# Ledger of designs, part 127: peptides against a protein of PDB entry 7AE7

Target 1, 321 residues: chain A of PDB entry 7AE7
Amino acid sequence: KVYKDLREFLEVLEQEGQLIRVKEEVNPEPDIAAAGRAAANLGKNQPAVFFEKIKGYKYSVVTNVHGSWQNHALMLGLDKNTSTKDQFYELNRRWDKFPVPPNVVKREAAPCKENVIDKDINLFEILPLYRINEQDGGFYISKASVVTADPEYPDDFNKLNVGTYRIQVKDRDRVGIQALAMHDIAVQLEKAEAENKPLPIAITIGNNPLVTFMASTPVGYNQNEYEFVGALQDGVPMDIVKSDLYDHLYVPAGSEVVLEGHIIPRVRTVEGPFGEFPGSYSGARLQCEVKIDRITHRTNPIFENLYLGIPWTEIDYLMAL

## One batch from the design tools (peptide; made by RFdiffusion4, then SolubleMPNN)

Design b2_p18_5_s2 (from b2_p18_5, 8 letters changed)
Fold by OpenDDE base, seed 1:
Structure b2_p18_5_s2 (fold): chain B 321 residues (1-321), chain A 18 residues (1-18)
Amino acid sequence: as target 1 above (321 residues)
Amino acid sequence: MKVVLPPASPVVTPVIKK
């Protein structure tokens, strides 16, 4: 099985008994985090948790999508009871199919383009934001696939980077992003900042689970994550679409929400603290700031966000790769 | 930092094949 988007994957998770649907209205805090923790306590077979109604928000949240070996097997289109060894073997087999170039679809064929917000941007209207951990310094988007390119080689598709980064919401139209020097985005940002230019960025939320997986997997600077997604789809290309603001940025066609904007050059603002995996808070630091200039989204977008807690959490499964 | 989403998947990312 290959998934075009998050929704197709969530449907399979639900069919396989790997998704809990919360139909009652919940408070964004503390109920989302509390329910996530409760789901993690179900042992090794941790389901995704889908919150249909969140007080004060219009849209839904899903968490713990990658939170178990069963969910991982299903992501690979395998039987949910496939052993971790067999999953690994299959992952490695498929990895050798790289590169599998993506299909570029037309704008009208991309579900992520169903709705546009290009003025009066307010992230709180489109994302049911909440504090993930009790001591978090703000709201985090923790499971986004962030698309950037080399500003020196914008047309080199092999240098297109899709990565996962810690993102704090700073304002209605601004987010902080943690770009560490070891990451491809930091190399690209350095080039932009050297010229005092903005770095174009697309922050994509609620993707095909293999996009999220590859965004969290380190690859070479001259390797495109989308071409690995196609490999992990056993040779089936994924669908991408051109961003609205930038000709050189491509986003997953099925993304629930796409935040298009730019990293503001030579600006650093306070970001954090955030509760990281070991129950340690990474302290507040000066981080890059993104201005959101345009949002595209599916109708009734699902906010996919990371569940954090005691091991094994979703982050443990995504980092153990 | 590319937040390495914790591998939902078995420990060995094929990155070891480099």
Scores: peptide ipSAE 0.019, ipTM 0.614, DockQ to the pose 0.023; fails the geometry check
Fold by OpenDDE base, seed 3:
Order: C-alpha cells, then sequence, then structure tokens
Structure b2_p18_5_s2 (fold): chain B 321 residues (1-321), chain A 18 residues (1-18)
C-alpha cells in the first residue's frame, strides 16, 4: 500500500488499531504530553494519538505516528505484525530502487493548496502549539519536513534538500531553526549568507509518513529525498507541487500545512531550551530565524508533532529503521 | 537536534548528518 498523505496513513493506523482517537477537548498542556506518555506505556505496540479538540485552538494534533514497529510496518504497506527483520529486508530491497522521480502535479491538484494565508500571518491560528516538555522555552514544531535548495544550483533537483530540524516558534510569523553545520541546510545557508541573501524555505507539516521518514534519514547532498520516497513506495512516484513563492522549491502535494518564507541572512536569535531527551535539556543557543511570508494548508489541517517521552519514543522507532 | 534517525540503509555513510 502507498499513501498519498498523512490522512490516508492515519486511516490505516485507525483501521489496524494503531491510533487512539481522543474526542474530548483537552488542554494543550499538560494533556497532550501526558497522553503521549500514556501511549508510550502501552508497551511495544504504541499507537498514534489523535487529539480532535484542543482548548483554545481550532484544529487537531496527532502524535506518535511513527511510534512503534507496527506503525513502521504499516508505513511500508506491510502487515503490522511484520518482524523488524523483515521490515529491514524490505526497506533495503526498496532502497535499491532509487531513484524514483516524483510526479510534479498542478497546483489545483495539490491538497496542500486548498487554503492560502498571505496576510496577517499567525502560526497560532493554524497550528495548535503546545510545550512538548514542561520546561521547554517555547513551542516547537518537531516533525516538519523542511525544503531548501542550493542557492548556486537552484534548478538542480538533486540538490533539493528535505530535512527535519528543530523549529521553535518565536512569533506569529517567525520561527527559529536549528541548522547545524553537519546538515545539508547549513551548507545551503552558508552559501546564501556569504552573499547576504535570504535562503528560500518551505516548512512542511503533516506529510506522507515516508516523506517524514526520509526527511529524518541522511542521504547524499546530491540525492533527492523524494526520489527515495518513490523507491520506498516500491517504485510508485510520490506527488510534489511547486511552492507558491519559489519555482525551485517543491513540497509534498498532500502536506497538511506549508509555511513558505526565508531564512534571514546573518541573523541569530536565542532558541531553546528544549527537552530533546528525557531528563536532558539542550541549553539556549543562538539559531537562525525564518520569516514566514505565506501559508498554504488543507482544510482542517492536522498538526503532526513528535512525541518525546519515555523510551522507546517515536524517535527511537524512526531511528531503528 | 536533527532527529538523527539511524540511516535506514547501512550503506549511507555516517558522514552526512542530515
Amino acid sequence: as target 1 above (321 residues)
Amino acid sequence: MKVVLPPASPVVTPVIKK
């Protein structure tokens, strides 16, 4: 089975008993984190947790989407009871199908384009933001697939980077992004900043689970993550669409939310702390700042965010593939 | 931290932390 978007995957998770739906209104804090911890305590078969109603917000949150081996099997379109060994064998078999070029769809065919916000941008109106950990210095977007390109080779699709980075919400239209020197985005940013130019960026939230997986998987600088998604879909191309602001940036056609903007050149602002691991907070650091210039989103967008709880966490399962 | 997901394939050289 191949998934076009997060919604198709969530439907399968629910059908397979791998998603808990919370229908009652919850407080963003501490209820989301508490429910995530409770789900983690269910043992090896940890379900996703879907919160339909969050107090003070309009839209839903889903956490722990990749939070079990069963969810990983389902992500690969396998039986949920497929052994970890067999999942690895299948993953490796499909990996060898790289590259599988994506389909570029028209704007009108892309669900991520259903709604547009280009004025009075307020991230809090679109994303039910909450502190993942009680001691976090702010709200984090922890499971975004961030799209950037090489500013020297913007038309080279092989240099298009789709990566997962720690993102702190700083203001209504500002986010901090952790671009470490070891990341492909840092290479691209360095090139832009050398010329004192903004780096175009699209921060995509709520994607096809294989996009999220590949965004978290290191690949070569000249390898496109979307072409690996097609490989992991057993040779079925994924659908991408041009961003609204940038012809050279392509986003998943089915993204729940797309934040389009730019990294402000040579600006660093305080970011953190963030509880990346239980009992371990990263200190506050100076990080890059993104201005959000445009939002596109699906109607009733689902905010997919990472659950960081007691091991085995969603990260541990994502890391184990 | 970038969620350092271990590379799904052992062939992906550890050098490029996305």
Scores: peptide ipSAE 0.015, ipTM 0.579, DockQ to the pose 0.026; fails the geometry check
Fold by OpenDDE base, seed 5:
Order: sequence, then structure tokens, then C-alpha cells
Structure b2_p18_5_s2 (fold): chain B 321 residues (1-321), chain A 18 residues (1-18)
Amino acid sequence: as target 1 above (321 residues)
Amino acid sequence: MKVVLPPASPVVTPVIKK
């Protein structure tokens, strides 16, 4: 089975008993994090947790989407009871199908383009933002697939990078992003900043689970994560669409929310702290700042965010593959 | 930080960076 978007995957998770739906209105804090921790305590078959109603917000949150081996099996379109060994074997088999180029769909065919916000940008109107950990210095977008390109080679699709980075909300239309030197985004940013130019960016939220998986998986600088997604879909291309602001950036057609903007050159602002691991807080650091210039989103967008809690966390499963 | 997720089982997957 191949998924076009997060919604198709969530439907399968629910059908397979790997999704808990919380229908009661919850407080963003501490209830989302608390419920995530509770789900982690359900044992080896940790379900995703879908919060339908969040006090003070219009839209829903889902967490722990990748939070179990069963969820990983289902992500690969396998039986949920597929062994970790067999999942690994299948992953490796499919990996060798790289590259599988994506399909570029028309704007009108892309669900992520259903709604546009191009003025009075306010992230809080679109995303049910909350502190993931009690000691977090702010609200984090922890499971976004961030799209950037090489500013020297913007038309080289092989250099298009899709990565997962720590993103702190700073203002209505500003986010901090942690671009470490070892990340492809940092290479691209360095090139842009050398010329004192903005780096175009698309922060995509709520994707096909294989996009999220590949965004968290290190690949070569000249390897496109979307072409690996197609490989992991056993040779079925994924659907991408051109960003609204940039001709050289492509986003998953099925993204729940797309934040389009730019990294402000040579600007660094305080970011953090964030509880990356239980009992481990990264201190405040100077990080890059992104200006959000445009939002596109699906109707009733689902905010997919990372569950952080007692091991095994969702991050532990994403790294285990 | 690009969330580099820790491998659950020490299956030394050779990261074949092809």
C-alpha cells in the first residue's frame, strides 16, 4: 500500500488499531504531552494519538505517528505484524530502487494548496502550538519536512534537500531553525549568506509518513529525498507540487500545512531551550530565523508533531530504521 | 538539529551512502 498523504496513513492506523482518537477537548498544555506519555506506556504497540479538539485552537494535532514497529510496518505498506527483521529487509530491497523521480502535479491537484494565507500571517491560527516539554522555552514544530535548494544550483533537483530540523516559533510569522553544520541546509545557507541573500525555504507539516521518514534519514547532498520516497514506495512515485513563492522548491502535494518563506541572512536569534531527550535539555543558542511569507494548507489541517517522552519515543523508532 | 533518530536495535545497518 502507498499513501498519498498523512490522512490516508492515519486512516490505516485507525483501521489497524494503531491510532487513539481523543474526542474530548484537551488543553494544549499539559494534556497533549501527557496523553503522548500515556500512549507510550501502552507497551510495544504504541499507537498514534489524534487530538480532535484543542482548547483555544481550531484544528487538530496528531502525535506518535511513527511511534511503533507496527506503525513502521504500516508505513511501508506491510502487515502491521511484520517483524523488524523483515521490515529492514524490505526497506533495503526498496532502497536499491533509488532513484524513483516524483510526479509533479498541477497546483489545482495539490491538496496542500486548498487554502492560502498571504497576508496577516499568524502561525497560531493554523497550528495548535503547545510546549512539548514543560521546560521548553517556547513552541516547537518538531516533525516538519523542510525543503531547501542549493542557491548556486537552484535547478539541480538532486540538490533539493528535504530535512527535519528543530523549529521554534518566535512570532506570528517567525520561526527559529537549528541548522547545524553537518546538515545539508547549513551548506545551502552558508552559500546564501556568503552573498548576503535570503535562503528560500518551505517548512512542510503533516506529510506522507515516508516523506517524514526520509526527511529524518541522512542521504547524500546530491540525492533527493523524494526520489528515495518513491523507492520506499516500491517504485511508485510520490506527488510533489511547485511552491507558490519559488520555482525551484517543490513540496509534497498532500502536506497539511506549508510554510513558505526565507531564512534571513546573517541574522541569529536566541532559540531554546528544548527537551530533545528525557532529562536532557539543550541550552539556549543563537540560531537562524525564518520569515514566513506565505502559508498554504489543507482544509482543517492536521498538525503532526513529534511525541517526546519516556523511551521508546517516536524519535527512537525513526532512528531505529 | 536534524532529528537524527537513534537506531532502536543495534542492527549495524551499514549506512550505504550510495
Scores: peptide ipSAE 0.018, ipTM 0.590, DockQ to the pose 0.022; fails the geometry check
Fold by OpenDDE base, seed 2:
Structure b2_p18_5_s2 (fold): chain B 321 residues (1-321), chain A 18 residues (1-18)
Amino acid sequence: as target 1 above (321 residues)
Amino acid sequence: MKVVLPPASPVVTPVIKK
């Protein structure tokens, strides 16, 4: 089975008994993190947790989408009881199908374009933001697929990077992003900053689960993550659409929320701390800052965010791969 | 930082490098 978006995957997780739906209104803190920890305590068969109603917010949150081997099997369209060994075998078999180029769909065919916000941007109106860890220095977007291009080769689709980065909310229309030197985004940012130019960026939230998987997987600088998604879909192309602000950036057609903007050149602001692992906080550092200039989103967007807590956490599964 | 979710299992490491 191939999934067009997060919603199709959540439907399958629910059908397979791998999603808990919380229908009662919850407080953003501490209830989201507490429920995530409770779900993690269910053992090896950890479900996703979907929060329908969050006090003070309009929209829903889902966590722990990739938080078990059963969820990972279902992501690959396999039986949920497929062994880890057989999942890896199938993953490797499909990997050899690279490249599978994506389909570029028209704007009117892309669900991520249903709504537009281009003025008075406020991230808190679109995303039910909460602290993931008790000692976090702010609210984090921890499971976004971030799209950037090489500013020297903006039309080279093979250099289009889709990556997962630590993103702290800094203001209503600003986020901090951790771009480490070992990541492709850092190479692209260095080129932009050398000319004192903004780096165009699209931060996509709530994607096809294979997009999120590939965004967390390191690939070559000249390899496009979307072409691997098509390979992992056993040769079925994924659907992408052109961003609204930038002709050279393409986003998943089915994204729940797309934050379009730019990394401000040669600006660094304090970011962190963040609890990457239980009992392990990364220190505060000077990091890049993104200005959000436009938002597109599906009607009633779902905020997909990472569950962090006691191992095995969702990050441990995503990192174990 | 691309949160490289560390492949906890050594089995995935060979796929990423191709």
Scores: peptide ipSAE 0.019, ipTM 0.621, DockQ to the pose 0.023; fails the geometry check

Design b2_p18_5_s3 (from b2_p18_5, 10 letters changed)
Fold by OpenDDE base, seed 4:
Structure b2_p18_5_s3 (fold): chain B 321 residues (1-321), chain A 18 residues (1-18)
Amino acid sequence: as target 1 above (321 residues)
Amino acid sequence: MKVSLPAPTEVVVPEVVL
C-alpha cells in the first residue's frame, strides 16, 4: 500500500491495532510526553498515540507514528509482522529504484492548501505546542520535514533538500532551527549568508510517513529525498505542490501544516536546551532564526511530533534502517 | 570571507498560558 498523507497512514495504523486514540481532553504538559513514554515502554508493538483533544488548543496531536517495527512495516506497505530483516531487504530492493520523480500537482488539488494564514501569524493557534521533556528550554517541532534549495542553483531539483531539524518555537511567527555543519541546509545557508540574503524555507508538518523517513535519512547533496520516496513507494511517484511564496520550493501535497518563511541571514539566537537522543541534554547554543511569513494547512490539522527519550523510541526506528 | 554574525539576541520563549 502507498500513502498520500499522514491521515491515510493513521487510518491503517488504527485498523492494524497500531494506534491508541485518546478521546478525553488531556493537558499538553505533562500528559502528551507521559503517554509517549508509556507507549515507548510497552516494548513490543509500540503504537502511535493520537490525542483528539488538548486543553487550551483547537487541534490534535499524534506521537510515536514511526515508534515500532510494526509501524515501520506498515509504512512500507508490508504486513505489520514482517521481520526487521525482511523490511531491510525490501527497503534495499526499493532503494535501487531511485530516482522516481514526484508528480507536481495543481494548487487546487493539494490538501495542504485548504486554508491560508498570511497575517497575524500565531503558531500556537495552529500547533498544540508542549514541552517534550521536562528540562526542555521551550516548545519543539521535532518531526518536521524542512524544504530548502541551493541559492546558487535554485532550479536544480536534485539539490532540493528535505531534512529533519530540531526546531524551537521562539515567538508567534519565529522559530529557531538547528542547522549543523554536516547538514545540507547548512551548506545552503552558508551560500545565502555569504551574500547577506535570506534562505527561503518551508517547514512541513504531518506528512506521508515515507517523506518523514527520507527527511531523517542522510542522502547525497545532489539527491532529492522526494525521488527516494517514490523509490520506497515501489516506483509510485509521490505528490508534491509548489510553495505559495517560492517558485523553486516544493512541499508534499498532503502536508497537515506548511510554515513558509525564511532563515534570517547572519542572525543567531539562543536555542535549547533540548532533551536529545539517547536522553542527553544539549546545552543552549546560538542557532539560526526563521521568520514565518505564510502558513497553509489542512482543515483540522494534525500536529505530528516526535517523542524523544531512552533508546528504542521513535527516532531509533527512523534511524535503524 | 569571515561572516561576522551580529551579537546573539536572547529570545524569551513565550509561556503558553494554559
Scores: peptide ipSAE 0.000, ipTM 0.326, DockQ to the pose 0.045
Fold by OpenDDE base, seed 3:
Structure b2_p18_5_s3 (fold): chain B 321 residues (1-321), chain A 18 residues (1-18)
Amino acid sequence: as target 1 above (321 residues)
Amino acid sequence: MKVSLPAPTEVVVPEVVL
């Protein structure tokens, strides 16, 4: 099975008993993190947790989408009881199909384009933001697939980077992003900052689960993550669409939310602390700042966010494949 | 190398009654 978007995957997770739906209104804190911990305590078969109603917000949250080997099997379109060994064999078999070029769809065919916000941007109106950990210095977007390009080679699709980075919400239209020197985004940012130019960026939230997987998987600087998604879909191309602001940035056609903007050149602001691991807070650091200039989103967008609780976390599963 | 996250250490999770 191939998934066009997060919604098709969540439907399968629910059908397979790998999604808990919380229908009652929850407080964003501490209830989301608490329910994530409770789901992690269910043992090896950890379900996703879908919160339909969050107090003070309009939209839903889903966590722990990749939080088990069963969810990973389903992501690959396998039986949920497929052994970890057989999942690895199938992953490797599909990996050899690289490259599988994506389909570029028209704007009118892309669900991520259903709604547009280009004025009075307020991230809190679109994303049900909460502290993942009680001691976090703010609200984090922890499961975004961030799209950037090489500013010297903007038309080279092979240099288009889709990566997962720690993102702290700073203001209504500002986010901090952790671009470490070992990330492809840091190479691209260095080139832009050398010329004192903004780096164009699209922060995509709530994607096809294989996009999220590939965004978290290291690939070569001249390898496109979308072409690996097509390989992992057993040779079925994924659908991408041009960003609204940038002709050279392509986003998943099915993204729940797309934040389009730019990294402000040579600006660094305080980011953190964040509880990346239980009992381990990363200290406050100076990080890059993104201005959000445009939002596109699906109607009733689902905020997919990472659950950081007890081992094994979603990240341990995302890194284990 | 996209983020090598360290292995999560033990958390004392407070009992949450769902």
Scores: peptide ipSAE 0.014, ipTM 0.530, DockQ to the pose 0.018
Fold by OpenDDE base, seed 1:
Structure b2_p18_5_s3 (fold): chain B 321 residues (1-321), chain A 18 residues (1-18)
Amino acid sequence: as target 1 above (321 residues)
Amino acid sequence: MKVSLPAPTEVVVPEVVL
């Protein structure tokens, strides 16, 4: 099975008994994090948790989508009971299919383009934001696939980077992003900042699960993540669409939400703290700031966010493969 | 070399037994 989007994957998770649907209205805090913790306590068979109704918000949240070996097997389109060894074997077999170039779809064929917000941007109107951990210094977008390019080689598709970064919401239209020097985004940002230019960015939320997986998986600077997604789809190309603001940035066609904007050059603002693990926080640091200039989203967008807790959490599964 | 989700910088917060 290949998934076009998060929704097709959530449908399979639900059919396989790997998704808990919370239909009652919950408070964003503490109920989302509490229910995530309760789901993690179900042992090795950790389901995704889908919150249909969140008090004060219009849209839904899903968490723990990658939070078990069963969910990883299903992501690969395997039987949910496929052994970890067989999952790794199949992953490696498919990895050798790289590159599998994506399909560029037309704007009208991309579900992420169903709605546009280009003025009066307010992230709180589109994302049901909550504190993941009690001591978090704010609201985090922890499972976004962030698209950037080399500003020196914007037309080199092999230098297009799709990565997962720690993102704190700073204002209605601003986010902090952690770009570490070892990350491909930091190389790209350095080039932009050398010229005092903004770095174009698309922050994509609620993707095909293999996009999220590949965004968290190390590849070479001259290797495109979407071409690995196609490999992991056993040779089926994924669908991408051109961003609205930038001709050189391509986003997953099925993304629930796309935040298009720019990293503000030579600006650093306080970001954090964030609880990366129970009992451990990344301290507050000066980080890059993104201005959001445009949002595109699916109708009734699902906010996919990472569940963090005791190992094995969703992050441990995303990092273990 | 892709983004590892940040390795927790060890700030020992007291165990909140949840």
Scores: peptide ipSAE 0.007, ipTM 0.492, DockQ to the pose 0.024
Fold by OpenDDE base, seed 5:
Structure b2_p18_5_s3 (fold): chain B 321 residues (1-321), chain A 18 residues (1-18)
Amino acid sequence: as target 1 above (321 residues)
Amino acid sequence: MKVSLPAPTEVVVPEVVL
C-alpha cells in the first residue's frame, strides 16, 4: 500500500488498531505529553495518539505516528506483524530502486493548497502548539520536513534537501531552527549567508509517513529525499507541488501545513532549552531565525508532532531503520 | 532531529490517567 498523505496513513493505523483516538478535550499542557507517555506504556505495539480537541485551539494533534515496529511495517505498506528483519530486507530492496522521481502536481490538485494565509501570520491559529517536555523553553515543531535548496544551484533538483530539524516557535510568524554544521541545510545556509541573502525555506508538517522517514534519514547532498520516497513506495512516485513563494522549492502535495518563508541571513537568536531525550536537555543556544511569510494548509489541518517520553521514543524507531 | 541514540535505559514512568 502507498499513502498520499498523513490522513490515509492514520486511517490505516486506526483500522489496524495502531491509533488511539482521544475524543475528549485535552489541555495542550500537560495532557498531550502525558497521553503520549501513557501510550508508550502500552508495550511493544505503541499506537499513534490522535487528539481531536485541544483547549484553546481549533485543530487536532497527532503524536507517535512512527512510534512502533507495527507502525513502521504499515508505513512500508506491509502487514503490521512483519518482522523487523523482513522490514529491513524490504527497505533495502526498495532502496535500490532509487531514484524514483516524484510527480509534480498542479496547485489546484494539491491538498496542502486548500487554504492560504498571506497576511497577519499567526502560527498559533494553525498549530495547536504546546510544550513537549515540562522544562522546554517554548513550543517546538519537532517532526517537520524542512525543504531547502542550494542557492548556487537552485534548479538542481538533486540538491533539494528535505530534512528534519529542531524548530522552536519564537513569535506569531517567527521560528528558530537548529541548523547544525553536519546538516545539508547548514551548507545551503552558509552559501546564502556568504552573500548576505535569505535562504528560502518551506517547513512542511503532517506528511506522508515515508517523507517524514526520509527527512530523518541521512542521504547524500546530491540525493533528493523525494526520489527515495518513491523508491520506498516500491517505485510509485510521490506527489509534490511547487511552493507558492519559490519556483525552486517543492513541497509534498498532501502536507497538512506548509510554512513558507526565509532564514534571515546573519541573524541568531536564543533557542531552547529542549528535552531531546528523557532527562537530557540541550541548553539554550544561538540559532537561526526563520520569518514565515506565507502559510498554506489543508482544511482542518492535523498537527503531527514528535512524541518524546520514555524509551523507545518515536525518534528511536525513526533512527532504528 | 538528527539525534545520536543512546543505549536503552530503564526509565521509571509516573502513572498518567488518561
Scores: peptide ipSAE 0.013, ipTM 0.511, DockQ to the pose 0.017

